Peptides against a protein of PDB entry 6J54. Designs and how they scored, part 236

Target 1, 223 residues: chain A of PDB entry 6J54
Amino acid sequence: NENLFASFIAPTMMGLPIVTLIIMFPSLLFPTPKRLINNRTISIQQWLIQLTSKQMMAIHNQKGQTWSLMLMSLIMFIGSTNILGLLPHSFTPTTQLSMNLGMAIPLWSATVFTGFRYKTKTSLAHFLPQGTPALLIPMLVIIETISLFIQPVALAVRLTANITAGHLLIHLIGGATLALLNINTMTAFITFTILILLTILEFAVALIQAYVFTLLVSLYLHD
Target 2, 42 residues: chain B of PDB entry 6J54
Amino acid sequence: QFQFTGIKKYFNSYTLTGRMNCVLATYGGIALLVLYFKLRSK

## One batch from the design tools (peptide; made by RFdiffusion4, then SolubleMPNN)

Design b2_p29_4_s2 (from b2_p29_4, 20 letters changed)
Fold by OpenDDE base, seed 3:
Structure b2_p29_4_s2 (fold): chain B 223 residues (1-223), chain C 42 residues (1-42), chain A 29 residues (1-29)
Amino acid sequence: as target 1 above (223 residues)
Amino acid sequence: as target 2 above (42 residues)
Amino acid sequence: LEVVLKELEAIRALFETLNLLLKKILDLL
């Protein structure tokens, strides 16, 4: 069991944590465009950013569109880190719950406080759904308040659990493939095929989870 | 279309203002209960 | 709920595609 989870231990070099370098590395993969017509890779990246920005900002008014830069940077960061984590013997910082909480809590608090500042009445009204019977109001307000505080936890845990589960599955199937190579070559080949297909699936999951994380943050901002 | 009169005008679950007031009243009630138990224990 | 449904639908579609690809590969072997 310890060997299975060894990939999720924070990497260190000579006793010094190198997590900071791993977190900063994805930023190098997205250089700032200098030309009007850039390379194919940069053009595709910009196109993807524009598409995602249009989708996320469609929910917000002009005031909410000021968050576009932050939300786009967030999705790019999470998406890039998740994809890089699928490389062999790589470490994904997003598998660490502490990191995801570190992102979720400030963003959640910012969205909640922003809501209270600019839409105080609407934000307070969200603690009580419309049309609630009078007798259920106190209990429902309490439940909704608890639900609000669970949001950052759910946001962090969802991302962590999905990415971690994918990584564990890849490792387990990979380990099974290696073990079966000496036992049954045919079965090992089948397992290897499953592993390849699974890795493709995990690439998609990595991007989806990044999008969902950012979308939920955006949704909380919209209220 | 919903014309609330009296207390229902300020405390209702249909209007934004009414919902806000209900939430504030609930929090105020909880605060008073906590205060009561704190004073009782002292 | 809409977000959850979209996520579930996406996952289902991916698994279906995965199964189809796996079946095709196994048939070729």
Scores: peptide ipSAE 0.081, ipTM 0.636, DockQ to the pose 0.016
Fold by OpenDDE base, seed 5:
Structure b2_p29_4_s2 (fold): chain B 223 residues (1-223), chain C 42 residues (1-42), chain A 29 residues (1-29)
Amino acid sequence: as target 1 above (223 residues)
Amino acid sequence: as target 2 above (42 residues)
Amino acid sequence: LEVVLKELEAIRALFETLNLLLKKILDLL
């Protein structure tokens, strides 16, 4: 059972955390454009960034557009790390709950704080839904306050659980295929086909989870 | 569209200002309860 | 609250299905 979680152990060499290098590596895959007409790869990247930025910031007014750079950097970081994590024997930092909490808590705090600074009346009003009976007001305000504090936890756990579950399934089915190679070749081939389909699904899940994470941060900002 | 008079004008679940005042009142009540228990313990 | 509950239920269902699949794979090994 310990072998199942061996792939999730943080890699270290000579006591130095290689995790910092792994976190910084995705930034090298997205070079800044230097020319008006760039290479095909850079042009596709810019096009995708523009499409995602338009989609994410469509809900926000001009004041909310100031967060566009932060949200786009976040989605690119999480998306790139998740995709790189699908490589064989790779370590994904986003599978670590500590990292996701480290991203979720500051961003959540920033969105809540900006809401209180610029939209104080609306932000305070969100603790009480409209049309509530007078007797339920104190209880409902407490529940909404607790719900607010659960938001960063839910944001971090959702990303971690989805990516970790995907990685675990890939490792388990991959291990099963290797074990069945000497037992039954036909069953091993079927299991291998399922593994290929699962890996394709996990590529989609990796991008979707990055998008959902940034979208929820954006929604908390919009209130 | 709703015209409220008296206490319902300031503490209403339908208006934005009313909801804000209700939230502040609930937090104020909780803070007073916490202060009461702290003073009672001493 | 409804959104949070739905998300928690989805996470729970995901872990339950994962555990079931794990048990089935372990039985084959």
Scores: peptide ipSAE 0.174, ipTM 0.706, DockQ to the pose 0.017
Fold by OpenDDE base, seed 2:
Structure b2_p29_4_s2 (fold): chain B 223 residues (1-223), chain C 42 residues (1-42), chain A 29 residues (1-29)
Amino acid sequence: as target 1 above (223 residues)
Amino acid sequence: as target 2 above (42 residues)
Amino acid sequence: LEVVLKELEAIRALFETLNLLLKKILDLL
């Protein structure tokens, strides 16, 4: 079982945290534009950022659109790290629950506090859904309050679990294919095909999870 | 149209103000209960 | 509940777009 989680151990060299460099690396892939008409790669990146920004900010009012920069940076960071993590023998920082909690908790707190600050009445009203019978009000309010505090945990765990599970499956099937190469070539070929399909799926999942994470943060802000 | 009279005007699950008041009342009630048990034990 | 529903709808929409993209890729292969 130790071999299964070996890929999730934070890499260090001589006690120095290489993890910091790994976290910083995705930022190099997104250079700032210096020209009106940039290179094709930069132009595509900007186009994608604009599209995602429009989709994410469509839910928010003008006041909520002030969060666009932070949300876009978040989605770009998570998305890039997740995709880079699918490279062979790569380490994904987002597989670490500590990192995801470190992102989720502050953002969640910010959204909740901003909600209470500017929309106090609406935020308090969210603890009680509309149309609830009078007798169920106290219990439902308690449940909703608990649900609120579970939000950051669920947000972090969802991201971590999905990415971790994906990586684990890739490693398991990859190991199985290598083992079956000498046993049965036909079955090895089948498992290899499944591995390829799974890796493609994981690319999609990586982007989806990044998007969902940011979307939920934005949605909590909107309440 | 939700026309509430009396206490239902302030405590209802349909209006925004009513829901807010219900939430505040529940929190207040819980706080009072906790306070009661704390004072009772000492 | 509204938040959860919106989340589910967003996820669904994303999966739909993914399926469309996958289908396009498969058509190219």
Scores: peptide ipSAE 0.165, ipTM 0.692, DockQ to the pose 0.023
Fold by OpenDDE base, seed 4:
Structure b2_p29_4_s2 (fold): chain B 223 residues (1-223), chain C 42 residues (1-42), chain A 29 residues (1-29)
Amino acid sequence: as target 1 above (223 residues)
Amino acid sequence: as target 2 above (42 residues)
Amino acid sequence: LEVVLKELEAIRALFETLNLLLKKILDLL
């Protein structure tokens, strides 16, 4: 069991944390365009960014569109790190809860604070749903307040749990396939097929979770 | 449209202002309760 | 809340489509 979790330990070389380099690596995959007509890869990237930006910012007004750069950078970072983490023998920084909390808490606090600053009345009113009976108001306000503080935790845990679970399954099934190669080759082949299907699923999950994370941050901003 | 009279005008779960006032009142009440328990503990 | 529900439904639809695709792949194998 400890051997399985060893893959999630932050990699270090000679006592120096390589995690910082791993986190910065995805940024190299997204170079800034220098030409009007760029390479196909850059063009596809820009197209995807524009599509996601239009989809996410459709909910927000012009004031909310100021967050577009931050949200797009966030989704690109999380998405790229998640996809790169699915490479064999790779380390995924987003599997670390500390990383996701480090992203979720500041962004959540910024969204909540922005809401209180510009939409004070609506933000305060959000603690009380419409149509609440008068006697239940105090209890419901408390519950909604607690719910608000659970949001960043849920945001971080959701991403971490989904990515970590996927990696664990890949490692477990991969290990099982290797073990079954010496026992029964037919069952090993079946298990290997499952592994391939699972890896495809995890690619999709990686992108979806990145999108969901960014989307929820955007939704919290919109309130 | 809801027409509220008296205290319900200011503390209403249907209007934005009313909801805000209810939230503020709730926080104020909680603060008073916490203060009461702190004073009682001494 | 309505926006959140719509987005959650969209996510659910994506997962359902993914499951259907996986099922089709399994059926082809």
Scores: peptide ipSAE 0.116, ipTM 0.671, DockQ to the pose 0.019

Design b2_p29_4_s3 (from b2_p29_4, 19 letters changed)
Fold by OpenDDE base, seed 5:
Structure b2_p29_4_s3 (fold): chain B 223 residues (1-223), chain C 42 residues (1-42), chain A 29 residues (1-29)
Amino acid sequence: as target 1 above (223 residues)
Amino acid sequence: as target 2 above (42 residues)
Amino acid sequence: LEEVRLQLELIQALFKTLNELLLKILELL
């Protein structure tokens, strides 16, 4: 069991955590545009950012659109880190639950506090659904309050579990392919094909999870 | 649309203000219960 | 109710996407 999770141990160099550098590395892949006509890669990136921004902010009012920059930065960060983590023998920081909690809790708290600050009445009313029988009101309010506190946990665990599971499968199948190279070349080839298909799937999952994470944060802002 | 009188005017699950008051009342009740048990234990 | 509806729609969209991906993988196999 320890050997399976050894790939998820935070890399250190001479006792110093390299994780900080790995987290900052994706930022280098998205340089700020300086020209009117940028490189093809930068233009594609900007186009994708605009598309995702339009989709996410379509739900928000004008006041909610102020969070666009933060939400777009979040999706770019999570998406880039997840994709880079699929490289062979790469460490994905988003596989660490501590990191995801560190992102989810502040963002969740910010959305909740902004709701209480600007829309206090509506935010408090969300703890009680409309049309609830009077006898069930106290219990339902308690359940809804608990649900609110579970939101950051669910947000972090969902991202962590999906990415971690994907990485674990890639490593296991990859290890199996290497072991089967000397045993049976035909089975090794089949396993390798499955590995390729799995990696393609994990690329899609990585992007989807990044989008879902950011979208849920935006939904919590709307309440 | 919804005409409530008496206590139902302030504590209802249909109006926004009513729901807010119900939530506040629930929290207040729980807080008082916790306070009661805390003082009873001493 | 709108929040719950949005969450359910999101979950449904995710499952639909995953199913489509699985079908594409099966077609490649």
Scores: peptide ipSAE 0.195, ipTM 0.705, DockQ to the pose 0.021
Fold by OpenDDE base, seed 2:
Structure b2_p29_4_s3 (fold): chain B 223 residues (1-223), chain C 42 residues (1-42), chain A 29 residues (1-29)
Amino acid sequence: as target 1 above (223 residues)
Amino acid sequence: as target 2 above (42 residues)
Amino acid sequence: LEEVRLQLELIQALFKTLNELLLKILELL
């Protein structure tokens, strides 16, 4: 059972953390354009970034759109790392809960504090939903306060759990296919087909999780 | 819109100000209770 | 907001499905 989680161990070489290099590697895949008309790959990347930025920032006002750079960098980072993590024999840093918490907690705190600073009345009013009966107000305020503090945890756990579960499934099915090759070739072929379908699904999940992570951060800012 | 009179004007679940005041009142009440128990135990 | 809700529901459904599949595979292995 320990071998199942061996793929999630942070790789080190000669005591040096290679994890830092792995985390920095996705940044090389997104070079800054220096030409008016760039290569096809760079142009497609810019187009996708523009579309995603337009979609995410459409919810925010002009003041909220100042966060666009940070949110776009976040989604690109998480998305790229998740996609690269689906490569065979690759390590995904976003499977580490510590990393996701390290991203979620500061961003969440920044959004909440920004909300309290610029929209104090609205932020305080958010602890009490509209139309609440008077007798339920104290209890509901407490619940909403607890819910607020659960947000960063839920954000990190959601991302980590989804990516980790996907990787575990890929490894388990992959191991099962290899084991069944010597037992029954027909069943091995079926399991291999399932593995292919699962990997395709995990590509989608990787992108969706990156999007949801950034979206929820933006929604917490909007309140 | 919502026309409230008396204390309901300041403490209601429909208006923004009313909701804010309710939240502040609840936090204040909890803080006072905690303070009371702390002083009592001392 | 509706799009966000749909996306969240999709994610929850996918996560649930993956977890169920994982449990089934773990039971078989």
Scores: peptide ipSAE 0.180, ipTM 0.705, DockQ to the pose 0.017
Fold by OpenDDE base, seed 4:
Structure b2_p29_4_s3 (fold): chain B 223 residues (1-223), chain C 42 residues (1-42), chain A 29 residues (1-29)
Amino acid sequence: as target 1 above (223 residues)
Amino acid sequence: as target 2 above (42 residues)
Amino acid sequence: LEEVRLQLELIQALFKTLNELLLKILELL
């Protein structure tokens, strides 16, 4: 177990946390456009951001679209960190539950708080589903209240679990492949093929989880 | 679409206002229950 | 085990170099 989780230990040099630098590294991959006609990389990035923003903000009114910048930055951060984490022997900050909670809790709190500030009536009404029998109202309100508080936890755990599980599986299959190289080359080749397919899947999962994370935050804001 | 009279006008699960009032009433009831048990323990 | 370790270190070095190259390319573009 210690060997399995060794790759998830926060990297440090001389006792100083390099994790901060690793977290900031993805920001370097997204330079600010300075020209009317940017390079191909920046133009693709901006195009992707515009597409995702249009898709996510389509459900929001003008007031909700104010969150577009934050949500887009969030998806870019999570997506980039997840993709970079799939590099061999790379550390993924999003595998740390503390990191994801650090993102989820403030954003969730902000969404819930903004809902109560500007849509108090609607927000309070969400604790009671429409058409509930009168006798079940108190119990259901309690359940919905608990459900609300579980949202940030579920949001963080979902991202952490999916990325961590993928990383663990890649490491396990990779380790098995290396161990089988001297035992049976044919089986090692099969496991290596599985590893490649798994890595491709994890790339997709990385992007999907980033999208789902931001989408859920957006949905919580919209209520 | 739904016409309610009496107490159902203010406390219903179909109207937005009714749902809000039900939630507030539930929280108020829970608060009172907690207060009651706290005072009873003393 | 030593050979495996060396291979892993080589892979790490290659990816580190690749990242540096990618950063340089991004700066040039």
Scores: peptide ipSAE 0.030, ipTM 0.595, DockQ to the pose 0.021
Fold by OpenDDE base, seed 3:
Structure b2_p29_4_s3 (fold): chain B 223 residues (1-223), chain C 42 residues (1-42), chain A 29 residues (1-29)
Amino acid sequence: as target 1 above (223 residues)
Amino acid sequence: as target 2 above (42 residues)
Amino acid sequence: LEEVRLQLELIQALFKTLNELLLKILELL
C-alpha cells in the first residue's frame, strides 16, 4: 500500500532536502564533556562508549585500535538515528538503502585496503580457507572473492531490512489499533498492548543492528 | 608440523604462504583466460 | 565469529517472525 510506504519517503521542504539536517540532528544529542564530573546523561553516555569500545577493540591489536574513534562514532550515529526513528511520525535515514550503502561501502573498502596494506599475505590467504582439498581450490577462491564483494551489500541490506520491517510493523499495528477503536474497544486494547511490546522490541532491534553493523565492520578489519 | 615437499610446498591449503600462492595462481589463471578470449576476439 | 553467528541467527529469526506477523496483519486489514 502506498500509504504504508509514504512514511519512508525522504522529507523535503520546497524541493530542498531536509534529510541533511535530520542526519546531523543526532550529533546534538551527544555533547562533548566539559567537566571532570558531567551530567548524569553525559556520564552514562561516556560509560557506554567506553564499555563498547573496550569490547570491540579487545579483538584488535594496537594498530587496529586506531579505528576505535571511527567505529564508536559509527555505532553512535546508527544507534541514535535508529532510536530517534522510532518516535511517532519520524523519519529514519537508516531505512534508506542508499544511506546505508554510502556508509558501508567506504568503511568496508577501507577495512579491506588496510588489511591488504598491513597484512598482505594474511589477507590474500583469507580467500582460501585452511584445509581445502586441492581440487576445490580454484572454485572456492572464486566463491570467497564473491563473498567478499557481497559483504558491503549484506551489511547495508541487513540494517535497512531490519529497521524498515520494524517500522512497517509498528505502522500497521498502529493503524489497526486506530481502526479498531471505533469497532471493538476490547480488541483495540489487545492490539495496543501488542503495539507497546513491539515498540520495545524495536528499540532493542535498533540498538542491536547498530552494534552488529559496527561489529561486522570491525571484524572485516581484523580479517 | 606440516612438512610439504615439491610443488605442495608452495601450493597448499594449510600454510599461509601456500594459501597465498594458490590464490595468486587462481587469479593468474583467470587473467590468462580473459586475456585469451580477448585476443581471440581480435 | 561464533558469537556473531549466533547474533545473526537471532536477527534473522526475528526478521522472519516480524515478516510473518506483518503479512498476517496485512491480510487482516
Scores: peptide ipSAE 0.146, ipTM 0.690, DockQ to the pose 0.017

Design b2_p29_4_s4 (from b2_p29_4, 19 letters changed)
Fold by OpenDDE base, seed 4:
Structure b2_p29_4_s4 (fold): chain B 223 residues (1-223), chain C 42 residues (1-42), chain A 29 residues (1-29)
Amino acid sequence: as target 1 above (223 residues)
Amino acid sequence: as target 2 above (42 residues)
Amino acid sequence: LEKVLLELEAIRALFETLNELLLKILELL
């Protein structure tokens, strides 16, 4: 089992962490536009960003739209890293819970504090659902408070678990196919087909999880 | 809209202000309980 | 609240799409 998780160990070169370079690599794939009519790749990227921004910011007021740049950068980062991680023998930083927590906690805290700053009454009232019987108010407030603190953890774990699970399955099935090549070629072919289908699924999961992560951050901002 | 009288006007679960006050009261109560137990342990 | 519900429905739709993809994969197998 330790060998299975070896692919998720942070890669180092000569004792130096190259993870920082891997994290920064996706940024190179999104160059800044310099012309009014850019290349096709840049145009497609901008189009996707505009679509996602319109969907996410449609539920927010003008004040919430100030977060659009940060949210779009977040989804682009997570999405790109997840997709790049599906390349063979690649390392995905988003499989590391520490990284996802490092993103989730500050963003969550920023959203919560922003809520308290601008919508103090509504934010405080959010700890108590409307229509609660008087006797259950104290207990429910406590539960809602706990629920609030679970949000960043759930956000990070969801992303990490989904991406990690997908990678594990790909590695396991891939390893099984290689092992079966010398035992039964027909079975190996079937397993290989499953692997291909699974990889396609993981591409979709990678994008979905990036979107969900960003959407939930946006949702917490809206409250 | 609900019309509340007395203490229910300030502490209700239907109005925004009422909900806010309930939350604040709950936190205050918890703080007092924590203080009570800390003082009791001494 | 309505906006929250809409967002939750969007998330649900995404998971449903994922589930449908899984079912399609199972059907192909």
Scores: peptide ipSAE 0.130, ipTM 0.684, DockQ to the pose 0.019; fails the geometry check
Fold by OpenDDE base, seed 5:
Structure b2_p29_4_s4 (fold): chain B 223 residues (1-223), chain C 42 residues (1-42), chain A 29 residues (1-29)
Amino acid sequence: as target 1 above (223 residues)
Amino acid sequence: as target 2 above (42 residues)
Amino acid sequence: LEKVLLELEAIRALFETLNELLLKILELL
């Protein structure tokens, strides 16, 4: 069991946390545009950011659009880290539950508190669905309150579990291919093909999970 | 349109104000229960 | 709740399209 999770151990060199550098590295891949017409890479990045921004902010009114910068930065961070984590022998910070909780809890709390600040009546009313029978009101309010507190946990666990599961599968199948190279080359080739397809899938999953994470954060803002 | 009279005017599951009041009443009740148990222990 | 359900359906649709693409890739291989 320890061997399977060895790839998820936080990398350290000379006792220094290299994890901090790994977390900061994706930010270097997205430089700020300095020209009116940028190079092709930056232009594509800007185009993707604009598309995602339009999709995310389509749900929000003008008041919610103030969160656009934060949500876009979040999706870019999570998406870039997840994709970079799929590189061979790489460490993905988002596989760590502590990392995801560190992101989810503050963002969740911010969305909930902003809701209470500007839409107090609506936020309080959200704890009771419409049309509830009178006898079930106290129980349902309690359940809804508990559900609210589960939201940050579910948000963090979902991201962590999806990325971690993908990494585990890649490592397991990759290890199996290497082991089968000396046993049966044909089966090893088949397994390698599956590995390639799985890696492509994980690239897509990485982007989707980043999007879902930010989307849910935005949804909690609008209740 | 729902027309509520009496207690249902303030505590209902259909209107926004009614829902808010129900939530507040529930939290208030829980708080009172917790307070009661704390005072009972002493 | 309706908004949440709509978003969940959108996510499901995205996964379905992804699965279809993967199947097409498998057919090409």
Scores: peptide ipSAE 0.168, ipTM 0.680, DockQ to the pose 0.020
Fold by OpenDDE base, seed 2:
Structure b2_p29_4_s4 (fold): chain B 223 residues (1-223), chain C 42 residues (1-42), chain A 29 residues (1-29)
Amino acid sequence: as target 1 above (223 residues)
Amino acid sequence: as target 2 above (42 residues)
Amino acid sequence: LEKVLLELEAIRALFETLNELLLKILELL
């Protein structure tokens, strides 16, 4: 069991936190455009950013669209880190619950406080769904208040758990394939095929989790 | 159209204002209960 | 809302496929 979680330990060299470099590395993959017609890779990146921005901000008004820069940067950061984490022998900072909480809690609090600041009545009314029987109102309000505070935790845990589980599975299946190579080559080939399929799926999961994280933050801002 | 009269006008689960008032009332009630128990224990 | 629902459904479908794959892997192990 200790060997399974060894890949999730924060890497250090000579006591220096190289994790900071790992976290900063994705930023190098997204250079700022300097030309009207950029390289193919940069153009594709900009195109993807524009598409995702349009999809994410379609739900918000003009006031909410001011958050587009922050939300898009968040998606790019989480998405890029997750994708890079799927590389062999790579460390994903997003597998660390502390980092995800560090992102989720401030963003959630910002959205909630922004809601209370500009839409006080609507925000307060959100604690009571419409059509609730009068007798259930007090209990339901309490439940919804608790639900509100669980939101950042659920957001962070969801991201962390999904990415961590994916990495764990890749390591387990990878280790199993290596072990079976000496025992039965045919079964090892089957497990290797499963590993490939799983890695492809994890790429999709990585992107989806990044999107869901940002989407939920955006949704909390809207409500 | 929701035509509420009396107390139901201010405390209902259908109107925005009514829901807000219900939430505030619940929080106020909880706060009063907490204060009551705090004062009783002293 | 429809776009959000479609995206959520896509996410749900992905998780379902993932869960099915996980179950298959667990059965093989």
Scores: peptide ipSAE 0.144, ipTM 0.689, DockQ to the pose 0.017
Fold by OpenDDE base, seed 3:
Structure b2_p29_4_s4 (fold): chain B 223 residues (1-223), chain C 42 residues (1-42), chain A 29 residues (1-29)
Amino acid sequence: as target 1 above (223 residues)
Amino acid sequence: as target 2 above (42 residues)
Amino acid sequence: LEKVLLELEAIRALFETLNELLLKILELL
């Protein structure tokens, strides 16, 4: 069990937290544009950001579109960290539930508070769906309130669980492939193929989870 | 358009204001229950 | 809630499609 979780231990060197540097590293991969016509990589990045921003902010009004910068930065951060975490022997900060909670709770609270500030009546009314029988109103309001408080937890756990499960599976299959190399080369080859397919899946999962995380935050903002 | 009269005008599950009032009423009821238990414990 | 559920279903569908693609790749190998 210790070997399985060894990859999830926060890396430190000489007592200094390298985790801070790891978290800051993705920011270096996205340089700010300086020219009107930038490099191909920067142009692709800008194009992707514009496309994703248009898709995500299409559901929001002008006041909600003020959150575009924050939401896009969140996608970029989570996506980049998740992808970098798929590198061999890498540590993904997003596998830490504390980090994801630290991101989810403030963002969720901000969305809820902004909803109450600008759309107080609609936000309060959201605790009761339309057409509810009168006898079920109190219980349904309680359930909806509980559901609201579960949202940040579910948001953080979803991201953490998906990324962690992916990493765990990669390590397990990778370890199995190495073990089978000396036993049966054919079975090891099959396992290695599965590992490759799994890594491709995890790349997709990394991007999807980043998108889902940000999308849900955006949806909570929209109420 | 829904036509509500009496208590249904203020407490309904269809209108926005009615839903809001229902939510506030439920929270108020819970708050009163909590207060009752606090006063009972003292 | 309905919007959230719809989005979650879309995500689930996406994962299912990815799994199917992975299975197809495995079949080809």
Scores: peptide ipSAE 0.103, ipTM 0.673, DockQ to the pose 0.019

